# Peptides against a protein of PDB entry 6B9H, part 109

Target 1, 151 residues: chain A of PDB entry 6B9H
Amino acid sequence: AELCESLLTWIQTFNVDAPCQTVEDLTNGVVMAQVLQKIDPAYFDENWLNRIKTEVGDNWRLKISNLKKILKGILDYNHEILGQQINDFTLPDVNLIGEHSDAAELGRMLQLILGCAVNCEQKQEYIQAIMMMEESVQHVVMTAIQELMSK

## One batch from the design tools (peptide; made by RFdiffusion4, then SolubleMPNN)

Design b2_p26_1_s2 (from b2_p26_1, 15 letters changed)
Fold by OpenDDE base, seed 3:
Structure b2_p26_1_s2 (fold): chain B 151 residues (1-151), chain A 26 residues (1-26)
Amino acid sequence: as target 1 above (151 residues)
Amino acid sequence: MDPLLQEFLEKMKKKKEEEEKLLEEL
């Protein structure tokens, strides 16, 4: 999906340690967890990150387990730190991500992470980073931000 | 610059100004 492809490009700007070249690389949640730690290392600290299993392989059940923890972390962060600034009415189906590598649902997951970035303490730095991206990617990312912050 | 991004930045600036105005009126 267009959303997933653009947000994958955005995720790659974080330069995390885990491989993040393909949609499949994101399905185990390790990249997403490392990105969240960069967004707010005080909240997504080492204790939180250590709950995400790194050696998952092709085990879709372990992928789903990781993704559920990440989704919970995002929702808790939105409630406890961001003050419910992002819309979470339509949550991603982590089962489809883990078992089938569903790009549409993965895009929704990455969109929530985008919401964390543009509302965190260092929101200005992340917004400026988006401004330096290719225009076609910028358009999709900014549309995604507007959708999150509506209502 | 993408016009959507420009619109977003302008909207954010407006919200910040409104918040500051509200705070000053308290």
Scores: peptide ipSAE 0.054, ipTM 0.569, DockQ to the pose 0.034
Fold by OpenDDE base, seed 5:
Structure b2_p26_1_s2 (fold): chain B 151 residues (1-151), chain A 26 residues (1-26)
Amino acid sequence: as target 1 above (151 residues)
Amino acid sequence: MDPLLQEFLEKMKKKKEEEEKLLEEL
């Protein structure tokens, strides 16, 4: 999906330790967890990160388990820290991500992480970084941000 | 400022204010 590809490019700007070259690399949630820790290391601390299993391979059940924890973390962060500033009425189906590497649902998951970045304490830094991205990618990312903030 | 960014910031500010208003009314 167009959204997923653009947000993958955005995710790559974080330069996390885990491999993040392909859509498949994101399906186990490890990259997403490391990105969230960069966004807010006080909230997504080492205790939180340790709940995400590494080295899951192709085990889709373990992928789904990780993704559910990450989704819960995002929703809790939105409520407890961000004050529910993003619209999360359409949640991603983490089962489709873990079992089928569904790009559309993965795109929605990454969009929620984007919402965390543009609403966190360092929101201005992340917004400015997005404004420096290649124009075609920037357009998709900014449209995704607008959707998150819509009524 | 980029028009798309301006629109986003406007919506973000509005939503934040609405959320704060709701919390004060409870």
Scores: peptide ipSAE 0.094, ipTM 0.607, DockQ to the pose 0.031
Fold by OpenDDE base, seed 2:
Structure b2_p26_1_s2 (fold): chain B 151 residues (1-151), chain A 26 residues (1-26)
Amino acid sequence: as target 1 above (151 residues)
Amino acid sequence: MDPLLQEFLEKMKKKKEEEEKLLEEL
């Protein structure tokens, strides 16, 4: 999906330790967890990160378990820190991500992470980084942000 | 840069500036 591919490119700008070259690389949630820690290390601290299993392999059940934890973290962050600045009515189906590597649902997951980045304390740095991205990616990111903030 | 994105991002920056100003005044 266009959303997923563009946001994958965006995710790669975080330079996390985990491999993040393909959609499949993101399905275990490890990259997403590391990105969230970079966004707000005080909230997504080491204790939180340690709940995410890193040695998952192709075990889709473990992937789903990680993804559920990450989704919960994002939603809690939105409620507790961001003050419900993003719309979470359309949540990603983490089962489809973990079991089938569904790119559309993964795109929605990454969109939520985008929402965290553009609303966190360091939002200006992330906005500036987005402004430096390739125009086609910028367009998708802009649209994704618009959807999140359309309340 | 996409003009619509630029305007959107500028609005977001403006909101942040207003928020920071409010916090400084408290």
Scores: peptide ipSAE 0.100, ipTM 0.599, DockQ to the pose 0.032
Fold by OpenDDE base, seed 4:
Structure b2_p26_1_s2 (fold): chain B 151 residues (1-151), chain A 26 residues (1-26)
Amino acid sequence: as target 1 above (151 residues)
Amino acid sequence: MDPLLQEFLEKMKKKKEEEEKLLEEL
């Protein structure tokens, strides 16, 4: 999916330790968790990160478990820290992500993370980074942000 | 840099900064 592909490119700019070259690399949630920690290390601290299983392999049940924790973290962060500045109008189906590597649903998950980035304390830095991305990616990211902020 | 994105993001930045400033002034 175009959304997922562009947001994957965006995710790669965080330069996390976990592999993040493919959609499949994101399905276990480890990359997403590390990205969230970079976005707000005070909220997504080591204790939170340690709840995410890192060695899940192809175990889609463990992937789903991780993804559920991450989704909850994002939603809690939105309510507790961001003050509902982003919208969770359509929650991603983490089951489809974990079990089938569904790119569309993964895109929605990454979109929520995008919402965290553009509304966090260091939002200006992340916005500037987006502005420096390739044009085609910028368009998709912009649309994704617009969708979040329009609700 | 996409000019449309630039305009959008700058407006978004400004809006958030104004909101924060407003809350700080109240």
Scores: peptide ipSAE 0.077, ipTM 0.595, DockQ to the pose 0.033

Design b2_p26_1_s3 (from b2_p26_1, 15 letters changed)
Fold by OpenDDE base, seed 4:
Structure b2_p26_1_s3 (fold): chain B 151 residues (1-151), chain A 26 residues (1-26)
Amino acid sequence: as target 1 above (151 residues)
Amino acid sequence: MDPLLQEFLEKMKKQQEEEKELLEEL
């Protein structure tokens, strides 16, 4: 999916330790968790990160478990810290992500993370990074942001 | 830069400044 591909490119700009070259690399949630920690290390601290299983392999059940924790974290962050700045009426189906590597649903998950980045304390830094992205990717990311901010 | 993104960023910056000003006035 175009959204997922562009947001994968965006995710790669975080330069996390976990592999993040493919859609499959993101399905276990480890990359997403590390990205969230970079976005707000005070909220997504080590204790939070330690709840995410890192060695899940192809176990889609463990992937789903991780993804559920991450989704909850994002939603809690949105409510508690961001003040409900992002639209979460259409939540990603983490089951499809974990079990089938569904790119569309993964895109929705990454979009929520994007919402965290552009609304966090260091939002300007992340926005500036987006402004420097390749035009086609930037357009998709921008559209994704607009969708999140449109209630 | 995409014009829509630019507008979005400008609005966000404006909101931040307004919030900052509000806090300073309190």
Scores: peptide ipSAE 0.068, ipTM 0.573, DockQ to the pose 0.030
Fold by OpenDDE base, seed 3:
Structure b2_p26_1_s3 (fold): chain B 151 residues (1-151), chain A 26 residues (1-26)
Amino acid sequence: as target 1 above (151 residues)
Amino acid sequence: MDPLLQEFLEKMKKQQEEEKELLEEL
């Protein structure tokens, strides 16, 4: 999906340690967890990150387990820190991501992380990074932000 | 610059100003 492809490009700008070249690389949640830690290391601290299993392989059940923890972390962050700035009416189906590598649902997951980035304490840095992205990718990212903040 | 980005930045600036005004009224 266009959303997933553009947000994958956006995720790659974080330069995390885990491989993040393909959609499949994101399905175990490790990249997403590392990105969230960069967004707010005080909230997504080492204790939180240690709950995400790194040696998952092709075990889709472990992928889903990681993704559920990450989704919960995002939702809790939105409620506790961001003050309900992002819309969570349509949540991603983490089962489809873990078992089938569903790009559309993965895009929804990455969109929630985007919402965290543009509302966090360092929001200006992430907004500026988006301003420097290729125009076609930038357009998709901005549309995704508008959808998240729409009430 | 993408017009959506410009609109987003303007909205963010407005929100920051409103928050500042609220804080000054306390």
Scores: peptide ipSAE 0.083, ipTM 0.577, DockQ to the pose 0.031
Fold by OpenDDE base, seed 5:
Structure b2_p26_1_s3 (fold): chain B 151 residues (1-151), chain A 26 residues (1-26)
Amino acid sequence: as target 1 above (151 residues)
Amino acid sequence: MDPLLQEFLEKMKKQQEEEKELLEEL
């Protein structure tokens, strides 16, 4: 999906330790967890990160378990820290991400992380980074943000 | 900066401030 590919490019700008070259690399949630820790290390601290299992391989059950924890973390962060500024009416189906590597649902998951970045304490840093992205990718990212901020 | 991006970011910032004010009043 176009959304997923563009947001993958965005995710790669974080330069996390985990491999993040392909859509498949994101399906176990490890990259997403590391990105969230960069966004807000006080909230997504080491104790939180340690709940995400690494080296899950192709075990889709473990992937789903990780993804559920990450989704919960995002939703809790939105409520407790961000003040519910993003629209989460349509949540990603983490089962489809973990079991089938569904790019559309993965795109929705990454979109929620994007929402965290553009609403966090260091939002200006991440907004500025988006402003420096290639135009075609930037357009998709901006559209994704607009959707999140809509009623 | 892209004019559309600038407009969007300004609207987003305004919306964020309004939301913050509403939360502080509760």
Scores: peptide ipSAE 0.035, ipTM 0.560, DockQ to the pose 0.033
Fold by OpenDDE base, seed 2:
Structure b2_p26_1_s3 (fold): chain B 151 residues (1-151), chain A 26 residues (1-26)
Amino acid sequence: as target 1 above (151 residues)
Amino acid sequence: MDPLLQEFLEKMKKQQEEEKELLEEL
């Protein structure tokens, strides 16, 4: 999916420790958890990160478990810190991500992380970084942000 | 909406419209 591809490119700019080259690399949630920690290390602290299993392999049940924790973290962050500026009426299906590596649903998950980045305390830096990306990526990112902030 | 985010979205929208107009003129 175009959304997933562009947001994968965006995610790669965070330069996290976990492998982050393919859609499959994101399905265990480890990269996403590390990205969230970079976005707000005070909220997504080491205690939170330690709840995410790193040795998952191809175990889709463990992937789903991680993804559920991450999704909850994002939603809690949106409510507690961001004041619900992003709309989450269309939540990603983490079961499809974990079991089938569904790119469309993964794209929705990454979109929520994008919402965290452009609304967090360091939003200035992340918005500026997005403006420096390739035009094709910028287009997708802008559309994704507009969708999040439309309601 | 945050003013910085709004400014970003407006700028990107403007750029896309300008690019579209340029392509239509060719």
Scores: peptide ipSAE 0.111, ipTM 0.637, DockQ to the pose 0.622

Design b2_p26_1_s4 (from b2_p26_1, 15 letters changed)
Fold by OpenDDE base, seed 3:
Structure b2_p26_1_s4 (fold): chain B 151 residues (1-151), chain A 26 residues (1-26)
Amino acid sequence: as target 1 above (151 residues)
Amino acid sequence: MDPLLQQFLQQQQQAKELQEQLEELL
């Protein structure tokens, strides 16, 4: 999916330790968790990160478990820290991500992380990074932000 | 004005305006 592909490119700018070259690399949630920790290390601290299992392999049940934790973390962060700035009426189906590597649903998940980045305390840093991206990718990311902020 | 400098300033201005537009969405 175009959304997922562009947001994957965006995610790669975080330079996390976990592999993040393919859509499948993101399905276990490890990259996403590490990205969230970079976004707000005080909220997504080591205790939170330690709840995400790193050695998942192809176990889709473990992937789903991780993804559920991450989704909850994102939603809690949005409500508790960001003041519900983003629209979460359509949540990603983490089952489809974990079991089938569904790119569309993964895109929705990454979009929520994008919402965290552009609304966090360091939002200017992430906005600047977005402004430096390739135009076609930037367009998709900007559209995704607009969708998140529309109520 | 030096044309290269002018291009640079124009690029900077465009980037600034685009960033401001993005910030207004937040």
Scores: peptide ipSAE 0.020, ipTM 0.534, DockQ to the pose 0.045
Fold by OpenDDE base, seed 5:
Structure b2_p26_1_s4 (fold): chain B 151 residues (1-151), chain A 26 residues (1-26)
Amino acid sequence: as target 1 above (151 residues)
Amino acid sequence: MDPLLQQFLQQQQQAKELQEQLEELL
């Protein structure tokens, strides 16, 4: 779960409104949605964000519903805006994230968001921010980026 | 430049070029 832990640290640099202290905090998708809106507010606009339910509690069905919308948004963004520069590989299982807080699958989900950040219009800003991260975390993040971009 | 970052940027450029080629065929 090293990937998930490092990417959680990366996600925290966005300073979103939703709580993002723990892995469990990410399982409802609200933090992810707010991060995506920061990455590209023109695409992940307020109308898109309003589709994500914020008060889900421990309801894993609602978590999964949110996560499915987010995953679809990421894939559509990659296709429509980024030109599918992210290498296609095994997609995260959002059911395991929502129902079991699976750290490995959550890590894959966050990796896709990382892919959005390092390929978006403001990609240089996000890349430079990663260069300022603590070395051990930076190593994991950069390795994750290379995995996304490898042929 | 960080060697890992350099590798990433190189891979990103390759992916971009390949995608542009594919788009031209559609």
Scores: peptide ipSAE 0.025, ipTM 0.518, DockQ to the pose 0.031
Fold by OpenDDE base, seed 4:
Structure b2_p26_1_s4 (fold): chain B 151 residues (1-151), chain A 26 residues (1-26)
Amino acid sequence: as target 1 above (151 residues)
Amino acid sequence: MDPLLQQFLQQQQQAKELQEQLEELL
């Protein structure tokens, strides 16, 4: 999916430790968790990150478990910190992500993380980083942001 | 530079500055 591919490119700008070259690399949630920690290390602290299992392999049940924790973290962050600035009108199906590497649903998950980035304390830095991305990626990312913020 | 992103950035900066100004007056 175009959204997933563009947001994968965006995710790669965070330079996390976990491999993040393919859609499959994101399905276990480890990259997502590390990105969230970069976005707000006070909220997504080491204790939170340690709940995400890193030795997952191809175990889709463990992937889903991680993804559920991450999704909960994002939603809690939106409610507790961001004051519901992001519309969670369509939640990603983490089962499809974990079991089938569904790119569309993964895109929705990454979109929520994007929402965290553009609304967090350091939102200006992340917006500026997006402005430096390749044009086609910028357009997709901007559309994704607009969708999140629209009423 | 994408003009929409530029506008988004400017709006966010303006909103932040206004919020800070309001907080100083309260």
Scores: peptide ipSAE 0.031, ipTM 0.531, DockQ to the pose 0.060
Fold by OpenDDE base, seed 2:
Structure b2_p26_1_s4 (fold): chain B 151 residues (1-151), chain A 26 residues (1-26)
Amino acid sequence: as target 1 above (151 residues)
Amino acid sequence: MDPLLQQFLQQQQQAKELQEQLEELL
């Protein structure tokens, strides 16, 4: 999926510790959790991060468990911190991500994280970083942002 | 650079500036 591919490139700019080279690398949620911690370390603190299991291997059940925690974290962050600026009209199916590495659903998940970045306290920094990305990737990211903010 | 993204940045900056102005009045 084009969305997932572009957002994977975006995620890679965070330079997290976990491997994040492929779609499969993102399916356990560890990269996503580390990215969220970078976005807002006060909210996604060490206690929150420690709830995400890092040694899941190919266990899709553990992946789904992590992804559910992350999705909840994103939604709670949107409600509690961002003031519901992100429109939650369609949530990603974390079961399809964890069990089948569904790129389309993963793209939706990453889009929610994108929403956190462009609405957080350091949103200007993240927006500016997006503007420095390659044009084709930037276009997809921009479209994803626009979709999130469309009320 | 995508013009629409540039506009997005400008809009966000304007909103931030207004918010800061409001906070200064408190």
Scores: peptide ipSAE 0.030, ipTM 0.541, DockQ to the pose 0.030

Design b2_p26_2_s1 (from b2_p26_2, 11 letters changed)
Fold by OpenDDE base, seed 5:
Structure b2_p26_2_s1 (fold): chain B 151 residues (1-151), chain A 26 residues (1-26)
Amino acid sequence: as target 1 above (151 residues)
Amino acid sequence: MEEEREEEEKKRLEETRNFFQQLLSE
């Protein structure tokens, strides 16, 4: 999906330790967890990150377990830190991500992480970084943010 | 038709730029 492709490109700008070149690379949640730690290391600290299993391989059950923890972390962060500034009515199906590498659902997951980035303490830096990306990617990211902030 | 496509592309670029500039001001 176009959303997933653009947000994958965005995720790659974080230069995390885990491989993040393909959709499949993101399905175990390790990249997403490392990105969240960069966004807010005080909230997504080492204790939180240690709950994410890194040696997952192709085990879709472990992928789903990681993704559930990450989704919970995002929702808790939105409630406790961001003050419910993003719309979480439509949540990603982590089962489809873990078991089938569903790009559309992965896109929704990355969209929630985007919501964290553009509302966190360092939101100005992340917005400026987005403005340096290719125009086609920026446009998709804009649409994704608008959807999150719409009432 | 070419001029119309160019105009639409310019509008799209401006819309995107203006959106993020506005977001930075909040």
Scores: peptide ipSAE 0.621, ipTM 0.893, DockQ to the pose 0.967
Fold by OpenDDE base, seed 3:
Structure b2_p26_2_s1 (fold): chain B 151 residues (1-151), chain A 26 residues (1-26)
Amino acid sequence: as target 1 above (151 residues)
Amino acid sequence: MEEEREEEEKKRLEETRNFFQQLLSE
């Protein structure tokens, strides 16, 4: 999906320790958890990160477990810190991500992380970083943000 | 035809830039 492809490119700008070159690399949630820690290390601290299992392999049940924890973290962060500024009406199906590596649903998950980045304390830095990416990626990111902020 | 495509591309670029500049001001 175009959304997933563009947001994967965006995720790669965070330069996390975990491999993040393919859709499959993101399905265990480790990259997403490390990105969230960079966005707000006070909220997504080491104690939170340690709840995400890193040695998952191809076990889709463990992937889904990690993804559920990450989704909960995002939603809690949005409610507790961001003041519910992003729309969470349509949530990603983490079962399809973990079991089938569904790119469309993964894109929706990454879209929620994008919502955290453009509303966090360091939102200016992340917005400016987006403005330095390829125009085609910027356009997709813009559309994704508009969907999140739509009432 | 070619000019029309170029103008539409320019318009898209400007809309994207304006969006993020506005977002920075909020």
Scores: peptide ipSAE 0.620, ipTM 0.892, DockQ to the pose 0.961
Fold by OpenDDE base, seed 2:
Structure b2_p26_2_s1 (fold): chain B 151 residues (1-151), chain A 26 residues (1-26)
Amino acid sequence: as target 1 above (151 residues)
Amino acid sequence: MEEEREEEEKKRLEETRNFFQQLLSE
């Protein structure tokens, strides 16, 4: 999916410790959790991060468990910190991500993380970083943000 | 046809740039 591919490229700019080269690399949630910690380390602190299992392998049940925690974290962050600025009417299906590596649903998950980045305290820095990316990626990111912020 | 594609690309580039510049101003 174009959304997932563009947002994967965006995720790679965070230079997290976990591998993040493929869709499959993101399905266990470890990369996403590390990215969220970079976005807001005060909210997504070490105590929160420690709840995400790092040694998951191919266990799709553990992947889904991690993804559910991450999704909850994003939604709570949106409510408690961002003030409901993200449209969450269409939530990603974490079961499809964990069990089937569904790129479309993963794209929706990454889209929510994008929403956190462009609305957080350091949103200016993340927006500026996006503006330095390839135009094709920027265009997809723009569309993704517009969808999140639309009513 | 080629000119049309070039104009559409130019328009897309401008719209994208303007979007993020506007977003920075908020």
Scores: peptide ipSAE 0.621, ipTM 0.892, DockQ to the pose 0.976
Fold by OpenDDE base, seed 4:
Structure b2_p26_2_s1 (fold): chain B 151 residues (1-151), chain A 26 residues (1-26)
Amino acid sequence: as target 1 above (151 residues)
Amino acid sequence: MEEEREEEEKKRLEETRNFFQQLLSE
């Protein structure tokens, strides 16, 4: 999926500790959690991060468990901090991500994280970082942001 | 045509740039 591929490239700019080179690397939620912590370490603090199991392997049940926590965190962050209402009908299916590494659904999850980045306190820095990426990636990211804003 | 494709690419680039510039201004 083009969305997932572009947002994976975006995620890689965060230089998190966890491997983040492939779609599969993201399916356990660890990278996502680390990215969210970078976006807002006060909200996604160490206590929150510690709820995400890091030794997951290929256990899709553990992946789904992590992903559910990630999704909840994103939703709570949007409602409590960003003051945004996320359309529940567009929420990613974390089961498909965890069990099948569904790129489309993963893309939707990353899109939500993108929404956090471009609306957080340090949104200017993240937007500027996006503007330094390949134009083709920027275009996809733009479309993703536009979709979020068109609620 | 090649010229048309180049213009479309330029337009796309400009739209993308303008979008993020506008986003930065908010």
Scores: peptide ipSAE 0.622, ipTM 0.893, DockQ to the pose 0.966

